# Ledger of designs, part 57: peptides against a protein of PDB entry 4N7V

Target 1, 222 residues: chain A of PDB entry 4N7V
Amino acid sequence: TLRSITSPLVAHRLKPIRQKTKKAVVSILDSEEVCVELVKEYASQEYVKEVLQISSDGNTITIYYPNGGRGFPLADRPPSPTDNISRYSFDNLPEKYWRKYQYASRFVQLVRSKSPKITYFTRYAKCILMENSPGADFEVWFYDGVKIHKTEDFIQVIEKTGKSYTLKSESEVNSLKEEIKMYMDHANEGHRICLALESIISEEERKTRSAPFFPIIIGRKP

## One batch from the design tools (peptide; aimed at target 1 P116 I128 W141)

Design b2_p28_1_s1 (made by RFdiffusion4, then SolubleMPNN; from b2_p28_1, 9 letters changed)
Fold by OpenDDE base, seed 3:
Structure b2_p28_1_s1 (fold): chain B 222 residues (1-222), chain A 28 residues (1-28)
Amino acid sequence: as target 1 above (222 residues)
Amino acid sequence: SEEELEEERQKELEEELKKLFEEDEDLL
């Protein structure tokens, strides 16, 4: 199943972006929909031959072929749906489109890992919890120049000296110098607070019909 | 500044996206 390869992508709260490669253009639209435009070159002109338009919650995929599959000249935005329009749910997406969906999902997940959901200013650092899930990225920018980046897979540390290293296990974290442990302790506390705030705010969002609360900024730089 | 940090973040994102596209080229 597609679900065994990837979960439905989530593009909520992401800013519009458009990235071009040789084979495709991937866009997050103002509507928070995701478009994959499959590009083909003919006579030094690029044409969009196929478009996958994915809803912001990833559950609906609209596929269409501009100009009956002849393609539409590549522009600054996806072509409007015209010919050969098909609509699928995530679980009913034909297998022939799974890899293209996965490509879009990975793109969105990367954008989410760099998109602030909560910014929290402490006495010593700017803490940022990102939009990606599960296991959102967490960055800590200490005002003295130390940086810590936590992901689901690793912790990267950049010391005042500019020395950078990556930790992949708890044992490696425990082997840190005492001075670095102090920064790690502060980073972990900031992370805990951001996760707690995320939970509280998300629960309040669920109870209200107002606009999204995220992204949010807590505190200010000293 | 916050603006400089955002510019650096955007640059890092663009570099990571480029890398992803290179790695995932065979998905298309």
Scores: peptide ipSAE 0.165, ipTM 0.814, DockQ to the pose 0.775
OpenDDE base, seeds 1, 2, 4, 5: peptide ipSAE 0.163, 0.160, 0.162, 0.157; ipTM 0.810, 0.802, 0.809, 0.806; seed 4 fails the geometry check

Design b2_p28_1_s2 (made by RFdiffusion4, then SolubleMPNN; from b2_p28_1 with E5L E7K L9R E15K E19K A25E D26H)
Fold by OpenDDE base, seed 3:
Structure b2_p28_1_s2 (fold): chain B 222 residues (1-222), chain A 28 residues (1-28)
Amino acid sequence: as target 1 above (222 residues)
Amino acid sequence: SEEELEKEREEELEKELEKLAEEEEHLL
């Protein structure tokens, strides 16, 4: 099943973006829908041959072939769905489209990992919890130039000197120099606070059923 | 500045998206 390969993508709260590659253009639209445009080149002109338009919650996929499959000239936005339109749910998506959906999902996940959900200013740093899940990325930019980037898989440290290293185990974290441990402790506290705020705000958002509360900024840069 | 940090994140994102395309685009 498609579900065994990927989960439905989630593009809520993401800013519009358009990324062109050799064979495809992936876009997040103002509507928070995700479009994969499959591109072919003919006579030095690029044409969109196929479009997958995916809903913001990833559960609905609209597939269409511009100009009856002849293609539409590549533009600054996806072509409108006019010809040979099919609509699928995530669980009913034909296997022939699974790789394209997976590509869109990975694209969205990368965008989410760089999209601030909570920005929290401490006395010493700007902390940012990102939109990706599970295990959202967490960045800490210390005002003195130290940077810590936490992911589900690793912790990257950039020291004042520009020296960078990656930690992949608790043992490596425990082996840090005392001076770096202080930054790590602060980063961990900021992370804890952001996660707590995320939980509280998400619950209030659910109750209120209003416009999204995220992204939010807590505090101000000193 | 905050704007510079945002721009840096956007540039990093672009590079990672390019890398993703290089890894996966042959399957499209």
Scores: peptide ipSAE 0.416, ipTM 0.891, DockQ to the pose 0.789
OpenDDE base, seeds 1, 2, 4, 5: peptide ipSAE 0.411, 0.409, 0.413, 0.417; ipTM 0.889, 0.888, 0.889, 0.891; seed 5 fails the geometry check

Design b2_p28_1_s3 (made by RFdiffusion4, then SolubleMPNN; from b2_p28_1, 9 letters changed)
Fold by OpenDDE base, seed 5:
Structure b2_p28_1_s3 (fold): chain B 222 residues (1-222), chain A 28 residues (1-28)
Amino acid sequence: as target 1 above (222 residues)
Amino acid sequence: SEEELEKEREEELEKELKKLAEENEHLL
């Protein structure tokens, strides 16, 4: 099943973006829908031959073939669906589109991992909790130039010297120099606070049924 | 500055999206 390969993508709260490659253009629209435009070159012109338009919750996929499958010239936005439109649910998506959906999902997940959900300014750093889930990325930009990037899989450290290294186990974290441990301790505290705030804010958002509270900025840069 | 940090994040995202595209070209 498609679900065994990927979960439905979630593009909520993501800013619009358009990324062109050789074979495709992927866009997050103002509507928070995701478009995959499949590009073919013909006579030195790029044409969109197929479009997958995926809903912001990933559950609905609209597929169309611009200009009756002849293709439409590549532009600054996806071509409008005009003819031969097919609509699928996530669980009913034909297998021939699964790889394209998987690519869209990976694209969105990467964008989410770089999209601030909570920005928290401390005395020493700018802390950022990202939108990806589970295990949201957490970045700490110390004002002195140290950077810590936490993911579900690793911790990357960039020292003042520009030396970069990745920690993949607790033993490696424990082997850090005392100076770096101080930065890590501060990063962990900032992370704890961001997670606590995320929980509280999300609960209030649920209760009020208001417009999204995220992204949010806590504190001020010194 | 905040603008520099934002620009750096955008440039990093663009680089990673490009890499992701290259790694997934066979899926398209």
Scores: peptide ipSAE 0.526, ipTM 0.917, DockQ to the pose 0.893
OpenDDE base, seeds 1, 2, 3, 4: peptide ipSAE 0.519, 0.518, 0.520, 0.517; ipTM 0.915, 0.914, 0.915, 0.914

Design b2_p28_1_s4 (made by RFdiffusion4, then SolubleMPNN; from b2_p28_1, 8 letters changed)
Fold by OpenDDE base, seed 2:
Order: sequence, then structure tokens, then C-alpha cells
Structure b2_p28_1_s4 (fold): chain B 222 residues (1-222), chain A 28 residues (1-28)
Amino acid sequence: as target 1 above (222 residues)
Amino acid sequence: SEEELEEEREKELEEELKKLHEEEEHLL
């Protein structure tokens, strides 16, 4: 099943973006829907031959072939669906579209990993928890120039000197110099606080059914 | 500044998206 390969993409709270490649244009729309436009070139003109439009929650996929499959000239936005529209649920998506859906999902997940959900200013750093899940990316920008970037897979450290290195195991973290451990300890505390705030705020959003509270900024730069 | 950090993040996103497309576009 498609579900065994990827989860439904989640584009909620993402800013609009449009990125053109050789074979496709991928967009997040103002509606938070995700579009994959398949592009072909003919006589030095680019045409959109197929569009996958995916709902913000990833559960509905609308597929259409612009201009009866002849294609529509590439523009600054996806062509509007006119005729020959197919609508699928995530679990009923034909296998022939799975790779295209997976591509859209990976695109959205990457955008999420660079989209601030919580910004928390401490005495020493700007901490940022990102939108990706599970295991959201966490960045710490110390005011003195040190940077720590935590992902599910690694921790990247950039020192004041510009020296950069990646840590992939707990043993490597434990072997850090004491001065770097102090930054790591502060980063870990900021991370804990951001995760706690995310949980509390998400629960309050669920209760009130109000407009999204995220992204949020906690504190001020000193 | 905050603006400089946002610009840096946008550049990082653009670079990572470029890599993603280079790796995955053949699936389309």
C-alpha cells in the first residue's frame, strides 16, 4: 500500500512556495494545497501535461490533464482544472501515482524541516523548533556566533571559529570539549522547553478550536 | 539580525531542495 511507503503529507501552516525543475514544478499554494505539475518541452515552450493537486492534510489527491492532455503553457501558477478530473483518497490512489505522491511528500517534509514552529529567545540564544515530524529539527543560534542544529539523525555544531562538525552518536557527544558541552546543555534545555510548549499549545488549540496559534515567538532578543 | 537569519534559512532551504530534486526527480 501507499501507506507502507509514506504517510499522508501535511502542509498546514506552510508558506506558499513555487519551485521549477527540469521535469516538474512543485508548489505549496496559498490554500496550503500541494501541486506537482509535470512539465514537457515542445518547440522551446514548456507545457504542463499532468497535475497532481494534494490537499493540505494529504488525504485527497485531484489529478487532471490540462487542455485534454495536450498540455497548457507553463505559467506562474498551476493551470485550473477544466475537464477530465479524477479525485482519489490517499488509500485509493492508483499505484502509478505513488512515486509522484512520494516526491511531493518529501518536498513538503523538507520545507517543514526549515519552517519555524516555535521561536524561543533565551539569554544566550535564539532557539527554533521546526514543523517537521516526528523528531522535529531544532536549531540554536547563540548570540556569540555558535550554532547547533539537531535532527533525528545527527547534531551539527558550528563553533565561533567557523569550524563545523557532525555528531552521530551519544559517544561522540560525550567526547566533546567542556566548553562545547556548555552550549550543548543550553541547547538541550531550550529543546526541552520548546517541546513542552508545543504540547501545551497544541492541546489548547484542540480545546478552543480557534485559529492556529503557530508559528509563535516566545521571549525577545536581549 | 533576524532578517539575516531568515535569509540564511531560505538559502539553506533552496540548497536542500535542489539536492532533493537532483536525487528524486528521476522518479517523475
Scores: peptide ipSAE 0.328, ipTM 0.862, DockQ to the pose 0.845
OpenDDE base, seeds 1, 3, 4, 5: peptide ipSAE 0.321, 0.328, 0.328, 0.324; ipTM 0.861, 0.861, 0.862, 0.860

Design b2_p28_2 (made by RFdiffusion4)
Pose (drawn by RFdiffusion4):
Structure b2_p28_2 (pose): chain A 222 residues (1-222), chain P 28 residues (1-28)
Amino acid sequence: as target 1 above (222 residues)
Amino acid sequence: SEREELIEENLEGVENSERVEELIEEYF
């Protein structure tokens, strides 16, 4: 059953983005709702045969077929719903559409992997904690020129040369120039600080009923 | 890089609230 494979998507605090493609148009609206529009081409013009719209919390799914000859003319914004529409909860979503919800879930998870939640400016680097929690990606851009990309699985180092390599395990990073560890440790301290900063602020946010406390930009680029 | 440009675009127009600034100062 859907939920066997996937969890409801989270599109909160994400910026509006629209993505055209040969098959479909997947987007995130200003209301932070995820919209998936299937697209078909006819008479040198594009038609829409199905629209999936998923709530910000991913719990509510609305699907409408503007069933008519020629479908729906493709525009820059999602079309208004028709009358032959549908609405399901996440658990009550039919066996159909499951391939499409999973696609939308990946789309959102990808976007969160590139959405800054906390931006921290150190003496040596610009630190960014991303939105894809838990274990969000961590990216460090040293003013020195070195780039460090931290994942739950990976550590990625891009030296000033452009010489790039990936370090997976603790043993692999220990196989190191005892100078690059400074870049590694400074980035890890920055990661420690951002995870700590995120916790005490999101804690205050649960204590409140206001506009989101994210994203944050801390300090300034010297 | 393209990723870095995209992340910079996401940071445009972001502002900190007063309560968030206070919490940051208390932390430090």

Design b2_p28_2_s1 (made by RFdiffusion4, then SolubleMPNN; from b2_p28_2, 10 letters changed)
Fold by OpenDDE base, seed 2:
Formats: sequence, structure tokens, C-alpha cells
Structure b2_p28_2_s1 (fold): chain B 222 residues (1-222), chain A 28 residues (1-28)
Amino acid sequence: as target 1 above (222 residues)
Amino acid sequence: SELEKEIEERLKGVKNSERVLELIKKFF
């Protein structure tokens, strides 16, 4: 099943973006829908032959073939749906479209990993919790120049000297110099606070059914 | 706002990121 290889993409709160490649264009629209345009070149002109339009929650996929499958000239936005439109739920998407959906999902996840959800200023650093899930990226920019980037898979450290290294295990973290451990401790505390705030704010959003509270900024630079 | 500016700058960086290039190579 598609669900066994990817989860429904989530594009809520993401800003519009359009990424062109040789064979495809992926877009997040103002509506927070995601479009994958399949591009073919004929006589030095690029045409959109197929479009997958995915809802912001990833659960509905609308597929259409512009100009009766003859293609529509590539423009600055996806062509409008016209004829021969097919609509699928995530779980009913034909297998022939799974690779394209997975591409869209991975792109959205990448954008989410670079989209601030919570910005938190401490006495020593600017902390940013990103939108991606399940393990959101977390960046710490210390005012003295040290940087720490935490992902689900690794921790990257950039020291004042510009020395950069990646930690992939707890053993490597435990082997850090004491001076770096101080930064790591602060980063971990900031991370804990951001996760706690995310939980509290999300619960309030659920209760009030109000407009999104995210992205949010907590505190200010000293 | 400052936040909006930061978000826009981060998105501009996405297009040229190694992770995007890896994604392109994987699927196309």
C-alpha cells in the first residue's frame, strides 16, 4: 500500500514555493495545496503533460492531463484543471502515481524542515523548532557564533572557529569537550522548552478552533 | 515582519540545497 511507504503529506502553514527541475515542477500553492507537474520538451518548448494536485492534508489527489493529454505550455503556475479529471483518496491512489506522490511528500517534508514553527530567544541563543514531523528539526544559533542543528538522524555542531562535525550516537555526544557540552546542554534545554510550548499551544488551538497560532515567536533577542 | 523575512530567505535556500538535489536524483 501507499501508506506502507509514506504518510499523507501535510502542507499546512507552508509558504508558496515553486521548484522546477528538468522533468517536473513541484509547487506549494497559496491554497497550501501541492502540485506536481510532469514536464516534457517538444521543439525546445516545455509542456505540462500531467498534473497531480494534492490537498493540504495530503488525503485527496486530483489528477488531470492538460489539453486532452496533448500538454499545456509550462508557465509560472500549474495549468487549471479542465477535462478528464480523476479524484482519488490517499488510500485509493493507483500505484502508477505512488512515486510522484512520494516525491511531493519528500519535498514538502524538506520544506517543513526549514520552516520555523516556534522561534525562542534565550539569554544566549536563538532557538528554532521547525514544522517537520515526527522528529522536528531544531536549530540553535548562539549569539557568540556557535551553531547546533538537531535532526531525527544526527546533531551537527559548528564551533566558533568554523570547525564542523556531525554526531550520530549518544557515545559521540558523551565524548564532546566540556566547553561544547555546555552549548549542547543549553540547546537541549531550549529544545525541551520548545516541545513543551508546542504541546501547550497545540492543545489550545484544538480547544478554541481558532486561526493557527503558529508560527510563533517567544521572547526577543537580548 | 522579521519572521516573514526569515521564512522567505530559508525558502530561497531550499531550491539550491543538497537535499533537494538528492531528491531530484532519486525520483527523476
Scores: peptide ipSAE 0.399, ipTM 0.892, DockQ to the pose 0.058
OpenDDE base, seeds 1, 3, 4, 5: peptide ipSAE 0.388, 0.388, 0.373, 0.397; ipTM 0.890, 0.889, 0.883, 0.892

Design b2_p28_2_s2 (made by RFdiffusion4, then SolubleMPNN; from b2_p28_2, 9 letters changed)
Fold by OpenDDE base, seed 3:
Structure b2_p28_2_s2 (fold): chain B 222 residues (1-222), chain A 28 residues (1-28)
Amino acid sequence: as target 1 above (222 residues)
Amino acid sequence: SEEEEFIEKLLEGVKNSERVLELIKKFF
């Protein structure tokens, strides 16, 4: 099943973006829908031959073939759905489209990993909890130039000198120089606070059922 | 712009994402 290889993508709260590759264009629209445009070149012109339009919650996939499959000239946005439209639920998506959906999902996940959910300014750093899940990315930009990037898989440290290294185990973290440990401690505290706030705010958001509370900014740069 | 900066960060992320990169190379 498709579900065995990916979960429904979640594009809520993501800003519009459009990325072109050689054979495809992937977009997040203002509506938070995700579009994959399959592109072919003919006579030095690029045409969109197929479009997968995925709902913001990833559960509905609308597939259409512009101009009856002849294609629509590639533009700055996906072509509007035509008369040849197929609509599928996530669980009923034909296997032939699974790879394209997976690409969209991975793209969205990448965008989420770069999309601030909570920005928290401390005395020493700008801390940012991202939208991706599970294990949201967490970035700390210290005002003195040190940077720490935490992911589910690793911690990247960029020192003032620009020296960069990646930590993949607790032992490596424990082996850091004392100076760097101080930055790491601060980053971890900021991370803890952001996670706590995320939990509280998400619960309140659930209760109120109002407009999204995220993204939020806490404090300001000193 | 902020959007342009975001896109640049995303593009850098794509380069560093093996899975995304592989999908791009294979199909797009």
Scores: peptide ipSAE 0.028, ipTM 0.665, DockQ to the pose 0.025
OpenDDE base, seeds 1, 2, 4, 5: peptide ipSAE 0.026, 0.026, 0.023, 0.027; ipTM 0.655, 0.649, 0.599, 0.642

Design b2_p28_2_s3 (made by RFdiffusion4, then SolubleMPNN; from b2_p28_2, 8 letters changed)
Fold by OpenDDE base, seed 5:
Structure b2_p28_2_s3 (fold): chain B 222 residues (1-222), chain A 28 residues (1-28)
Amino acid sequence: as target 1 above (222 residues)
Amino acid sequence: SEEEEFIEELLKGVKNSERVKKLIEEFF
């Protein structure tokens, strides 16, 4: 099943973006829908042959073939859908489109991992909790130049010297120099606070039923 | 595979995207 490969993508609260590659253009629209335009080259001109438009919650996929499958010239936005439109739910998406959906999902996940949900300024650093889930990325930019990037899979450290390394296990974290451990401790505390605030704010957001509270900035840069 | 290469290209593109970088800048 598609669900065994990926979960429905979530594009809520993401800013519009358009990313071109050789074979496709992926966009997040103002509506927070995601569009995948499949691109083919003909006579030195790029054409959009197929479009997958995915709802912001990832559960509805609309597929159309511009100009009856002949394609439309690639432009600065997806071509408008024609009357020949197929609409699928996530669980009913034909297998031939699964890889394209997965592609869109990976794109959205990456954008989410770079989209601030909570920005928290401490005395020593700017802490940023990102939108991706589960296990949101967490970045700490220390004012002295040290950077820590936490993901679900690894921790990247950039030291003052510019030396960069990745930690993939607790053993490696425990083997850090004491100076670096101090940065890690601060990062972990900032992370804890951001997660706690996320929980509280999300609960209040649910109760209030108002416009989204996120993204939010807490504190001020010293 | 072709799909694997496609995904790698996408990821590379997003990582280097000025628009993606701007997402952070807009909130700081």
Scores: peptide ipSAE 0.069, ipTM 0.729, DockQ to the pose 0.041
OpenDDE base, seeds 1, 2, 3, 4: peptide ipSAE 0.024, 0.024, 0.024, 0.070; ipTM 0.599, 0.601, 0.600, 0.721; seeds 3, 4 fail the geometry check

Design b2_p28_2_s4 (made by RFdiffusion4, then SolubleMPNN; from b2_p28_2, 8 letters changed)
Fold by OpenDDE base, seed 5:
Structure b2_p28_2_s4 (fold): chain B 222 residues (1-222), chain A 28 residues (1-28)
Amino acid sequence: as target 1 above (222 residues)
Amino acid sequence: SSEEEEIEKLLEGVENSERVKKLIEEFF
C-alpha cells in the first residue's frame, strides 16, 4: 500500500514555494496545496504534461493532464485543471502515482525542516524549532558564529573556525571538546524549552480552535 | 525582522538547495 511507504504529507502553515528542476516543478500554493508538475521538453519549449495536486492534509490527490495530454506551456504557476480530472483519496491512489506522491511528501518534509515553528532568542543564540515531524529539526545560530543543527538522525556542528562535522552517536557527542560541549549544552536547553513551549502552545491552540498560533517568536535578539 | 521575513529567507535557501533539486530529479 502507499501507506506502507509514506504517510500523507502535511503542508499546513507552509509558505508558498515554487522550485523547478529539469523534469518537474514542485509548488506549495497559497492554499497550502502541493502541486507536482511533470515537465517535458519539445521543440525547445517546456510543457507540463501531468499535474498532481495534493491537498494540504495529503489525503486528496487531484490528477489532470493539461490540454488533453498534449501538455501546456510551462508558466509561473501550475496550469488550471481542465475537465479531465481524476480525484483520489490517499488510500485509493493508483500505484503508478505512488512515486510522485512520495516525492511530494519528501519535498514537503524538507520544506518543513526549513520552516520555523518556534524561534527562540537566548542570550547567546537564535534557536529555531522547525515544522517537520516526527523529530523536528532544531537549529541554533550562536551570535559568535557557531552553528548547531540537530535532526532526528544527526547533529551537525559548525565551529567558529568554519570547521564542520556531523555527529551520529552519543559517543561522538561525548567526545566533543569542552568548548563545543558548552555550545551543545546551550543548544539542548534551548531545544528543551522550544519543545515545552510547543506542547503548551499546541494545547492552547487546540482549546481555542482559532487561527494558528504558529509560527511564533519568543524573546528578542540582545 | 519579522517572522515572515525569516521564513522567506529560509525558504529561499530551500529553493536554491542542490539537495532539493537532487531530490526532485531522483523521482523522475
Scores: peptide ipSAE 0.091, ipTM 0.718, DockQ to the pose 0.059
OpenDDE base, seeds 1, 2, 3, 4: peptide ipSAE 0.086, 0.072, 0.077, 0.026; ipTM 0.712, 0.700, 0.694, 0.659

Design b2_p28_3 (made by RFdiffusion4)
Pose (drawn by RFdiffusion4):
Structure b2_p28_3 (pose): chain A 222 residues (1-222), chain P 28 residues (1-28)
Amino acid sequence: as target 1 above (222 residues)
Amino acid sequence: EEEELLEELKEEAFESIEEKKEPEPLPE
């Protein structure tokens, strides 16, 4: 059953983005709702045959077929819903559409992996903690020119040269130059600080009922 | 010292929230 494979998507605090493609148009609206529009081409013009719209919390799913000859003319914004529409909870979503919800879930998880939640400026680097929690990606751009990309699985180092390589395990990073560990440790301290900063601020957020406390930009680029 | 640093950074985060700052696009 859907929920065997996937969890409801989270599109909160994400910026509006629209993505055209040969098959469909997947987007995130200003209301932070995820919209998936299937697209067909006819008479050198594009038609829409199905629209999936998912709530911000991913719990509510609305699907409408503007069933008509020629479908729906493709525009820059999602079309208004017709009368032959549908609405399901996440658990009550039919066996159909499951391939499409999983696609939308990935789209969202990808966007969050590139959405800054906390931006921290150190003496040596720009630190960014991303949105894809738990275990969000961590990216460090040193003013020195070195780039470090941290994942729950990976550590990625891009030296000033452009010489790039990936370090997976604790043993692999220990196989180091004892100078690059400074970049590694400074980035890890920055990661420690951002995870700590995120916790005490999101805790205050649960204590409040206001506009989101994210994203944050801390300090300034010297 | 670590607690003092977090308190100072929290104050800067509050100022950033009040000023409604938006992050720059990510570099390539």

Design b2_p28_3_s1 (made by RFdiffusion4, then SolubleMPNN; from b2_p28_3, 11 letters changed)
Fold by OpenDDE base, seed 2:
Structure b2_p28_3_s1 (fold): chain B 222 residues (1-222), chain A 28 residues (1-28)
Amino acid sequence: as target 1 above (222 residues)
Amino acid sequence: DREEELKRLVEEARESIRKKLEPEELPE
């Protein structure tokens, strides 16, 4: 099943973006829908031959073939669907479209990992909890130039000198220089606070069922 | 202004995405 390969993508709260590659253009629209345009080149002109339009919650996929399958010239936005439109639920998506959906999902997840959900200013750093899940990325930009990037899989450290390295185990973290451990301790505290705030705010958001509370900024740069 | 600061941070993130995304090829 598709679900065994990927979960429905989630594009809520993401700003519009359009990213062109050789074979496709992937977009997040103003509506927070996601579009994958499959591109073919003919006579030095690029044409959109197929479009997958995915709802913001990832559960509905609309597929159409511009200009009756002949293709539509690539433009600054996806071509509008006109005819020969197919609509599928996530669980009913034909297997031939799974790889394209997975591509869209990976793109959205990348965008989410770079989209601030909570920005928290401390005395020493700007901390940012991102939108991706599970295990949201967490970045700490210390005002003195040190940077720490935490993901579900690793921790990247960039020292003031520009020296960069990646930590993948607790033993490696424990082997850090004492001066770096101080930064790590601060980063971990900021991370804990952001996660706690996320939980509290999300619960309140659920209760009120109002407009989204995120993204938010807490504190100010000194 | 808080709103403008948030907007700036989001735009900086978007710019980072544009710069870092490598071309990914879909199979035919």
Scores: peptide ipSAE 0.188, ipTM 0.770, DockQ to the pose 0.038
OpenDDE base, seeds 1, 3, 4, 5: peptide ipSAE 0.027, 0.022, 0.055, 0.059; ipTM 0.650, 0.561, 0.692, 0.583; seed 4 fails the geometry check

Design b2_p28_3_s2 (made by RFdiffusion4, then SolubleMPNN; from b2_p28_3, 9 letters changed)
Fold by OpenDDE base, seed 3:
Structure b2_p28_3_s2 (fold): chain B 222 residues (1-222), chain A 28 residues (1-28)
Amino acid sequence: as target 1 above (222 residues)
Amino acid sequence: SEEELLRKLVEEARESIKKKLEPEELPE
């Protein structure tokens, strides 16, 4: 099943973006829907032959073929759906479209990993919890130039000298120099606080059922 | 702009995304 290889994409709160590649254009729209445009070249002109329009929650996929399948000239936005529209749920999506959905999902996940959900200013650093899940990326920008980037898979450290390295195990973290451990301790504390605040704010957002509370900024640079 | 930066990041990560998918040609 599609669910065995990916989950429904989540594009809520993401800013509009459009990325062109050789064979496709992927976009997040103002509506927070995600569009994959399949592009073919003919006589030095690019045409959109197929469009997958995915809902912001990833559960509904609308597929259409512009200009009766002849294609529509590539523009700065997806062509509007007009004729021959198919609508699928995530679990009913034909297998022939799974790879295209995965491409959209990976793109959205990457954008989410670079989209601030919570920005928290401490005495020593700017901490940023991102929108991706599970295990949201967490970045710490110390005012003295040290940077720490935590993901589900690794921790990247950039020292004042510009020296950069990646930690992939607890053993490597424990072997850090004492000076770097101080930065790591602060980063971990900031991370804990952001996760706690995310939980509290999300619960209040659910209860209120109003406009989104995120993204949020806590404090300011000293 | 933020959009331009994100577009660049996606382009730089495209090969990584390709490797994480099954050995079929990606629309890139």
Scores: peptide ipSAE 0.030, ipTM 0.692, DockQ to the pose 0.021
OpenDDE base, seeds 1, 2, 4, 5: peptide ipSAE 0.027, 0.027, 0.026, 0.028; ipTM 0.630, 0.612, 0.608, 0.635

Design b2_p28_3_s3 (made by RFdiffusion4, then SolubleMPNN; from b2_p28_3, 10 letters changed)
Fold by OpenDDE base, seed 2:
Order: structure tokens, then sequence, then C-alpha cells
Structure b2_p28_3_s3 (fold): chain B 222 residues (1-222), chain A 28 residues (1-28)
């Protein structure tokens, strides 16, 4: 099943973006829907031959073939669905479209990993918890130039000198120079606070059932 | 600041797509 290889994409709260590649254009629309346009070149002109329009929650996929399948000239946005429209749920999506859905999902996840959910300013750093899940990315930008980027898989450190390295285990973290450990400790504290705030805010958001509370900014740069 | 973040997002997304997603060619 598609569900066994990917979960429904989640594009809520993401800003509109359009990214063109050689064979496809992926867009997040103002509606927070996600579109994959399959591009073909003919006579030095690019045409959209197929479009997958995916709902913001990833559960509904609308597939259409512009201009009766002949293709529509590539523009600054997806062509409107007019010809040969099919509508599927996530669990009923034909297998032939799974790779295209996965492409959209991976793009959205990448965008989420760079989209601030919580920004927290400390005395020493700007901390950012991102939208991706599970294990949201966490970035710390120290005002003195040190940078720490935590992901589910690793921690990247960029020192004042520009020296960068990646840590993949707790033992490597423990082997850090004492000076760097201080930055790591601060980053970890900021991370803890952001996660705590996320939990509290999310609970209030659930109770209120109003407009999204995120993204949110806590504090200000000194 | 928001605009700066968007610029970074676009730049990194483009790079990420090219490096991580494009090599996996979409079926025609």
Amino acid sequence: as target 1 above (222 residues)
Amino acid sequence: EEEELLEKLVKEAKKAIKEKLVPEELPE
C-alpha cells in the first residue's frame, strides 16, 4: 500500500512556493494544496502533460491531463483542471501515481524542515523549531556566529571559525571541547523550551479550535 | 526577517530538490 511507504503529506501553514526541475514543477499554493506538474519539452517549449493536485492534508489527490492530454504550456502556476479529471483518496491512489505522490511528499517535508514553527530568542541565540515531523529540525543561531543544527539523525556544529562537523552519537557529543559543550548545552535547553511551548500551545489550540496559533515568536533579539 | 527566511527556504529547497529528489527520476 502507499501508506506502507509514506504517510499523507501535510502542507498546513506552509507558505506558497514553486520549484521547477527538469521534469517537474512542484508547488505549494495559497490554498496550501500541493501540485506536481509533469513537464515535457516539445519544439523548445515546455508543456505540462499531467498534474497531481494534492489537498493540504494529503488525503485527496486530483489528477488531470491538461488540454485533453496534449499538454498545456508551462506557466507561473499549474493549469486549471479541465480535462480528464480523476479524484482519489490517499488509500485508493493507483500505484502508477505513487512515485509522483512521494515526490510531492518529500518536497513538502523538506519545506517543513525549513519552515519555522517556533522562534525563540534567548540572551545568546535565535532558536528555531521547524514544522517537520517526527523529530522536528531545531536550529540555533548564536549571536557570536556559532550555529547548531539538530535533526532526527544528526547534530551539525558550525564554529566561529567556520569549521563544521557532524555528530551522530552521544559519545561524539560527549567528546566535544568544553567550549563547544557550552553552546550545545544552551542549544539543548532552548530545544527543551521550544518543545514544551509547542506542547502547551498545541493543547490550547486544540481547545480553542480557532485559527492556527503557529508560527509563533517568543522574545526578541537583544 | 520573514523575507530572509523565505529566501533561505527557497535556496535550500532548490538545492535539496536537485540533490535528493531529482536523481530519483519521475516516471514518464
Scores: peptide ipSAE 0.029, ipTM 0.633, DockQ to the pose 0.026
OpenDDE base, seeds 1, 3, 4, 5: peptide ipSAE 0.043, 0.028, 0.028, 0.030; ipTM 0.623, 0.653, 0.628, 0.638; seeds 1, 5 fail the geometry check

